# Peptides against a protein of PDB entry 7PB4: the designs that were tried, part 293

Target 1, 105 residues: chain A of PDB entry 7PB4
Amino acid sequence: KMLNIKEYKEKLLSTLGEFLEDHFPLPDRSVKKKKKNIQESSVNLITLHEMLEILINRLFDVPHDPYVKISDSFWPPYVELLLRNGIALRHPEDPTRIRLEAFHQ
Target 2, 218 residues: chain B of PDB entry 7PB4
Amino acid sequence: DALQMAVGYFEKGPIKASQNKDKTLEKHLKTVENVAWKNGLASEEIDILLNIALSGKFGNAVNTRILKCMIPATVISEDSVVKAVSWLCVGKCSGSTKVLFYRWLVAMFDFIDRKEQINLLYGFFFASLQDDALCPYVCHLLYLLTKKENVKPFRVRKLLDLQAKMGMQPHLQALLSLYKFFAPALISVSLPVRKKIYFKNSENLWKTALLAVKQRNR

## One batch from the design tools (peptide; made by RFdiffusion4, then SolubleMPNN)

Design b2_p24_5_s1 (from b2_p24_5, 9 letters changed)
Fold by OpenDDE base, seed 4:
Structure b2_p24_5_s1 (fold): chain B 105 residues (1-105), chain C 218 residues (1-218), chain A 24 residues (1-24)
Amino acid sequence: as target 1 above (105 residues)
Amino acid sequence: as target 2 above (218 residues)
Amino acid sequence: SKIEKEKIILEEIYRRLLLAALQA
């Protein structure tokens, strides 16, 4: 039984990963060329998959404070996507922190 | 009316205080079944009930019966189908419910008002080809949905790998033939020329009901 | 189990994101 759940989880992660790449890709860096003045903050944006992984891990690792600080690597449209769809919640007192919704409860 | 009461029961859920929960459930289920098979259901009724059948709100037996009576009076909303498909991502519905849903989707395909959003689900349906129980019905669905833009090299590879695993199944052959039609350069393999495309259970559970719907809408 | 909880979470995330992708 447990092996089947693990295998299913891995398959689900793979399927979700492919889905996220297809439907929610990061913006191509090529769009940065034209607007001169935005300082080349070489901040590498993380994928939506990586963002979700961070949020899931935090939820299990620190269940009493499951909030993750929004870094510059968090693409703002992804944050808004997660918040708007009830996947993540913003901290009530600190707008720079978000948590995953506890769907398992 | 009795149908609105029945739909409302499924939507709102069982009222805690009813001692006869099972009798009430059966009464409402029979009401829905009777109307669906006699007259078909309105798009709004299908929207509610289809979502319930896939959400895991009720047991598998109830969900199966609801899904079996998702017969349209006229049309099915694409949005209803999209919502239902979204529930397939969740392990709350049984494997048998998933099979029944794909059978239903194929059977009702022509009654769905639009296909734009369903076409965007192509990748999701394609991923379900790996399920041996779903594969015949998913191939049929993909045969109905496939456009040239869907025929990508990685999907061709996956279909050929699937063929290597399960052999040349009629439903897989039909889909591969369609892929070769749209993108002959991607499929170097000679496919047997079949005069007729046969999908499993072309005689779906709804054949009689759909004939009746078509007769009423003439 | 932890794995079961993670599965439930991932399934729900996938469902919600699937719906979001189609509403866009």
Scores: peptide ipSAE 0.580, ipTM 0.789, DockQ to the pose 0.303
Fold by OpenDDE base, seed 5:
Structure b2_p24_5_s1 (fold): chain B 105 residues (1-105), chain C 218 residues (1-218), chain A 24 residues (1-24)
Amino acid sequence: as target 1 above (105 residues)
Amino acid sequence: as target 2 above (218 residues)
Amino acid sequence: SKIEKEKIILEEIYRRLLLAALQA
């Protein structure tokens, strides 16, 4: 039973990963507007898959404070996507923190 | 009417206080079955009942019976199909229910009012090719959906790999032939020219009902 | 189990994102 669940989970993760790449790709980095001098810290945006992994891990690792701080690596449209679809919840007192919805409860 | 009461029962769920829950459920299920096979169901009724059948609200036996009687009077809303497909992401449906749904989807394909959103589900359906029980029906569905834009190198590789694992299945061969038609440069392998495309269960459970629907809508 | 809970979560996420991708 457990082995079957693990295998299913791995298949699900793979399928979800492919789905996310197809439907929710990161924006092409190509439009580097040549604005000269500002050390625009090339914020490395994380994939939606990576974002979800962070949120899931936090939910299980720290269940009493399952909130993740929104970093500059979080592409704003992904955050809005998760919030709008009830996948994530914003912290009531800190708009910079989000949690995964506890769908397993 | 009796049908509205039956649909309403499934939508709202069983009232806790009824001692004869099973008898009531069976009565309403029979009502839906009788109307569906005789006259077909309205798009709104299909929307409600199809969602219920795949949501896991009821047991697999009930869900199977509901799904078997998802026969349209006229059309099926694309939105209903999309909602139903979304439930396939959730492991609440049995493998048999998933198979039945894909069979239903292929059978009812021409009665779905629009295909734009269903075409966007192409990747999801393609991922389901890995399920041996679903593969024949998914190939048939993909054969109906495939456009030139869907024929990508990675999908070609996946189909060839699947063929290597499963052998030269007629349904895989049909899909690969279509892929070769759209993108001959991506498929270097000589595919046997099959004059007849064959998909398993072309004579679906709904053949008689669908003929009746077509006759009523002429 | 943790794995079962994770499965349920992933399935629901996938369902919701699938619907979102079609409504966008």
Scores: peptide ipSAE 0.584, ipTM 0.793, DockQ to the pose 0.302
Fold by OpenDDE base, seed 2:
Structure b2_p24_5_s1 (fold): chain B 105 residues (1-105), chain C 218 residues (1-218), chain A 24 residues (1-24)
Amino acid sequence: as target 1 above (105 residues)
Amino acid sequence: as target 2 above (218 residues)
Amino acid sequence: SKIEKEKIILEEIYRRLLLAALQA
């Protein structure tokens, strides 16, 4: 039984990964509008898959404070996507922190 | 009317912890079945009941009976199908319910009002080819959905790998032949020229009902 | 189990994102 769940989870992660790449890809960095002097802080945006992994891990690792701080690596449209669809919740007192919804409870 | 009461029961759930829960459930289920097979269901009724059948709100036996009577009076809303497919992502429905849903989807394909959003689900359906129980029905569905833009190198590889694993299945050959038609450069393998594409499981549980629907809409 | 809980979470995320992708 447990082996079947592990295999299923791996298959689900693979399927979800492919889905996220197809439907929610990161924007191509190539729209460098040559505006002059602003140090494009080359903040490496993380994938939606990586963002979800961080949120899931935090939910299980620190269940009493399952909130993750929004970094510059979090693409704002992904944050909005998760919040709008009830996948994530914003911290009531700190708008810079989000948590995964506890769908298993 | 009796049908509205039955649909409302499934939508809202049982109001009271009555000892007669099973009798009430059976009464409403029979009402839906009787109307569906005689007249078909309105698009709104299918929207509600199809969502219920796939959501895992009720037991597998109830879900199976609901899904078997998802017979349209006229059309099925694409949105209803999309919602139903979304529930396939959740392991709340049984394997038998998933098989029945794909059979239903193939059988009712021509009665779905639009295909634009269903076509966007192509990747999801394609991922389901790896399920041996679903594979024949998914191949049939993909045969109906496949456009040139869906025929990508990685999907060709996956189909060839699946053929290597399962052998030369008629449903898989039908899909590969369509892929070769759209992208001959991606498929170097000689496929047997079948004059008639035949999906063995084209016999649907709804054959008689579908004939009746077509007669009512003429 | 933890793995079962993770499965439930991933399935629900996938369902919600699938619906979101079709509404965009």
Scores: peptide ipSAE 0.577, ipTM 0.786, DockQ to the pose 0.302
Fold by OpenDDE base, seed 1:
Structure b2_p24_5_s1 (fold): chain B 105 residues (1-105), chain C 218 residues (1-218), chain A 24 residues (1-24)
Amino acid sequence: as target 1 above (105 residues)
Amino acid sequence: as target 2 above (218 residues)
Amino acid sequence: SKIEKEKIILEEIYRRLLLAALQA
């Protein structure tokens, strides 16, 4: 029974990964319009998959404080996407922190 | 109206206080079944009931009966289908319910008002090919949906690998033939020229009802 | 189990993102 759940989870992660790449890709870095003054924030944006992984891990690793601080690696449209669709919740007192919704409860 | 009361019962759920919950459920289910098979259901009724059937709100027996009577009077809303497909991502519906849904989707395909959003679900449906129980019906659905832009090298590889695993199944052969039509350079393998495309008759369950719908809409 | 909870979470995330992708 547990082995089947693990295999199913791995399959689900793979399918979800492919889906996220197709429907929610990161913006192409190539449209660096040469406007001089924009500090090329050298910050590597993480994928939506990686963002979800961080949120899921935090939910299980620190269940009493399941909030993740929004870093510069978090693409703002992804944060908004998760919040708007009820996948994530913003901390009531700290707008820089978000948590995954506890769908397993 | 008896139908409105029945739909409302399924939407709102059983009122806790009813001592005879099962009799009430059966009464409302029979009302929906009778109207659906006689006249078909309005798009709004299908929207509500289809969502209920796949959400896991009721038991598998009830969900199966609801799905079997999802017969349109005129059209099915694409949005209803999209919502229903979204529930397939959730492990609350049984494997038999998933199979029945794909059979229903193929059978009712021509009655769906639009296909734009359903076409965007192509990748989701394609991922379901790996389920042996779903594979024949998913192949049929993909045969109806496939556009040239959907035919990618990685999908060709997945289909060929699936054929290597399962053998030369008629439904896989039909889909591969369509892929070869759109992108002959991606499929070097000689496919047997089948004069007749053969899918399992998914519509058999609704054949009589579909004939009646077509007659009413003429 | 933890794995079962993770499965439920991933399924619901997938469902919601699928709907979001089509409404966009």
Scores: peptide ipSAE 0.584, ipTM 0.795, DockQ to the pose 0.303

Design b2_p24_5_s2 (from b2_p24_5, 11 letters changed)
Fold by OpenDDE base, seed 4:
Structure b2_p24_5_s2 (fold): chain B 105 residues (1-105), chain C 218 residues (1-218), chain A 24 residues (1-24)
Amino acid sequence: as target 1 above (105 residues)
Amino acid sequence: as target 2 above (218 residues)
Amino acid sequence: SKLEEEKEILEEIYRRLKIAALEA
């Protein structure tokens, strides 16, 4: 049973990954236009897959405070995608924090 | 120069101490407007001001005025457009601002230096077809962006569903015709042959300015 | 189990994202 669930999870993650790449790819912001002065820290945007992993992990690791702080690596369209579709919830008092929605309960 | 001061004002925000905040704001808006319509704006200026217009930093009236004067001297950076779309997703701008942005994006499409990253946003644009106010302009944008790789069965179904709901709209028909061109097997429905593709004239707001830009870049 | 719960979460996320992508 557990092995089958693990294999299924891996397949699901793979399928989800492919789906996310096809439908919600990141813009390649890697064009570091070296404008001189402001080290605009080329904030490397994370994939939607990575963002979901962070949210899921936080839910399991810290269930009493399952909120993740929105970093500069979080692409705003992804954040809004998750919020609008009820996948994530914004903290009621801190708009800079989001959690995975408890839709599985 | 006056333009740099104006852009700097919008970027940094109003300095606390100015008693005449509204007069200062109006002065800087007029400066930007005058330069934009006369000479166009540099790509860097558009990058700054476009983001400001969509960030919700200022009121809708100010944002609308800024967006209306996003006229390039030469080119618009694709990165500026990507950032702008990001702001649209955040939802801090009004519905009217969103409409204006899509109109702007269509009107200025040829002045955007690259399209590769914009094409990656295809799915986000397509999702906006459900908004009745945006639909005509989004169809036009998608007509400009659509490649064979974007034509998927589920998108065809959604377009047909929209057609069933809204009727045979000219903008929707134009997009469906393009889809049929790229993937004839996905669209079994006979589309009426229209002699001319008709989109709502998004460029009308900038027609004079665009003519001037084209003349300067010849 | 934690693994089963995680699976269910992923399935629901995937479902919602499919809807968001207008595949539903």
Scores: peptide ipSAE 0.560, ipTM 0.590, DockQ to the pose 0.314
Fold by OpenDDE base, seed 5:
Structure b2_p24_5_s2 (fold): chain B 105 residues (1-105), chain C 218 residues (1-218), chain A 24 residues (1-24)
Amino acid sequence: as target 1 above (105 residues)
Amino acid sequence: as target 2 above (218 residues)
Amino acid sequence: SKLEEEKEILEEIYRRLKIAALEA
């Protein structure tokens, strides 16, 4: 039973990953490496998959404060997507923090 | 040059020590406006200024003025538009700024160098149809962006629901007609055959400038 | 189990995102 759950989870993660890549891809910032020294802090945007992993991990690791600070790596459309669909909640007092919705409570 | 100084001012922000911050801001804003309307702005200048206008760094009045003068000399970078849409999602801009942005986006659509990444944002634009103030302009944008692959049953349902709620709006009818063209089986409702597609003239704010841009790029 | 809970969370996220994608 446990092995089956693990395998299923792995399959689900894979399927979810593929789904996210297909339906919610990051915009390819063709950062034309033009050498100009503007340290465009190319804030590496994380994938929606990575964002979800962060949120899930925070929920399990710090259940009493499951909020994650929205970093510059969080693509704003993804944040909005999660909020609008009830997957994430914004902190009531700090709009820069979001948590995964507790679906099992 | 004066434009570079102005752009640099907006990018770096006001230096704390300037006693006359408002006069300096107005001077630089006028410089940008004058160049934009006369010659257009380079893609790099638009990239910088568009992000500034939508980031909430300055007040709504300043942001509105900056956005109104986002007139290209030649092209607008798709990346600038993607970044701009990202800022819209952060919610730091006013509703009026959002409307102005969509009007701008429609008006400048042909001057955007590529559409591949913008097309990936189709769903985000579609979600904005629920905003009554944005709906006419979003419909126009979607009309420009819609491909066959975007026409899904749920989107058809959403459009029909919106039509039921808002009535037979010309902009909704235009988009629905396009949807019916791509996927006639999904739209069982007889749409009135409109000979002319009528969108709000989003380009009116930039009509003269756009004509000048087209003439310079011929 | 934690694993089962995580699975359920992922399933629900996936479901909601599917709906969103279908709505998107």
Scores: peptide ipSAE 0.565, ipTM 0.585, DockQ to the pose 0.316; fails the geometry check
Fold by OpenDDE base, seed 2:
Structure b2_p24_5_s2 (fold): chain B 105 residues (1-105), chain C 218 residues (1-218), chain A 24 residues (1-24)
Amino acid sequence: as target 1 above (105 residues)
Amino acid sequence: as target 2 above (218 residues)
Amino acid sequence: SKLEEEKEILEEIYRRLKIAALEA
């Protein structure tokens, strides 16, 4: 039973990954902005898959405070996508923090 | 330079000490408008101002005026467009601003330096087809962006559903015809052979400006 | 189990994202 669940989870993650790459790919910011001195901090944006992984891990690692701080690596369209579709929820007192929605509760 | 001061004002925000904030705002806005319509804006200026217009930093009236004068001198950076779409997703701009943006994007499409990253946003644009106000302009944009790899069964189904809901709209028919061209097996329905693809004239707001840009770049 | 819960979460996320992508 556990092996089957693990295999299924791996398959699901793979399928989800492919789906995310197909429908919600991250724009390649690798456009070498010429060195104009604007320290636009080349913030490395994470994939939607990585964002979801962070949220899921936080939910399990710190269940009493499952909120993740929105970093500059979080692409705003992804944050909004998760919030609008009820996948994530903003902290009621701190809009810079989001959690995975508790679908199983 | 007056333009640099104006752009700097919008970027940095109003300096607290000005008693006449509205007059200062109007002065800088007029400066941007005048330069944009006469000469066009540099790609860097468009990058700054386009993001400001969509970020919700200013009121809808100001944002609308800024967006209307996003006329390139030569090219628009693809990165500016990607950032702009990011702001649209955040939803800090009005519905009218969104419509105006899509009209602008279609009108200025040929002046965007690259399309590779914009093509990656195909799914986000496609999701906006559900908005009745955006649908005509999104169809036009998608018509310009669609590649064979974008034509999937679920998107075909969605377009057919939209057609069932809103009728045989010219913009939707144009997009469906393109989909049929790329994937004839996915569209069994006989589409009326329209000899001429017709979209709403999204470029009408910038027609004179676009002619001027084309003349300067010849 | 934690694994089962994680599976359910992933399934629900996937479902919601499919809807968001207009795949329903």
Scores: peptide ipSAE 0.558, ipTM 0.596, DockQ to the pose 0.297
Fold by OpenDDE base, seed 1:
Structure b2_p24_5_s2 (fold): chain B 105 residues (1-105), chain C 218 residues (1-218), chain A 24 residues (1-24)
Amino acid sequence: as target 1 above (105 residues)
Amino acid sequence: as target 2 above (218 residues)
Amino acid sequence: SKLEEEKEILEEIYRRLKIAALEA
């Protein structure tokens, strides 16, 4: 039973990854020509897959405080996507923190 | 250079100690406005100032004035537009600023150097159709962006539902007509053959400036 | 089990994102 669930989870993650790449790709920021002096903090944006992984891991690792601080690596459209679709919730007192929605209730 | 000083002021923010903060702000804003309307702005200047206008760093009046003078000398960087859309999602700008941005985006669309990354944002723009204030301008933007691969059954349903709610709006009809062109099997409804596609004149604010830009780049 | 919960969460996320992609 556990092996089958593990294999299914891996397949689901793979399928989800492909789906996210097809439907919600990151804008390719690679064209930042290294002009020397602008400390454009090239904040590397994370993929939606990575963002979801962070949220899921936080839910399991710290269930009493499942909120993740929104970093500069979080692409704002992804944050909005998760919030609008009820996948994530903002902290009621701190708008810079989000959690995964509790789907098991 | 006066323009560099003005852009630098907006980028770095007001130095706390100046007693005449408002006079300094107005001076720099007028400098940017004068150069933008006379010569246009470089892509780098637009990148900086557009982000400032949408970040909520300044008040709505200042942001509106900055956004109104985002006139290119030659091109606008696609990256600037992507960053701008990101700021819209953060929600620090007013509704009026969002409307103005979409009007600007439509008006300046031909001056954006590339469209590949903007096309990836198609779904995010489509989601903004639900905002009644944005809907006319978003339809126009989508009309410019839509490719065959974007025309999906669910988007057709959403547009038809929106039409049922809002009535036969010219901007919705224009977009639906384009959808029918790409995917006639998805749209069974007879659309009135309008010979002229009519969008609200989003470019009216920049009409004179756009003519000047086109003349300089010929 | 934790693994079962993770599976259910992923399924629901995937479902919601599919709807979003279909609505977008």
Scores: peptide ipSAE 0.571, ipTM 0.603, DockQ to the pose 0.306; fails the geometry check

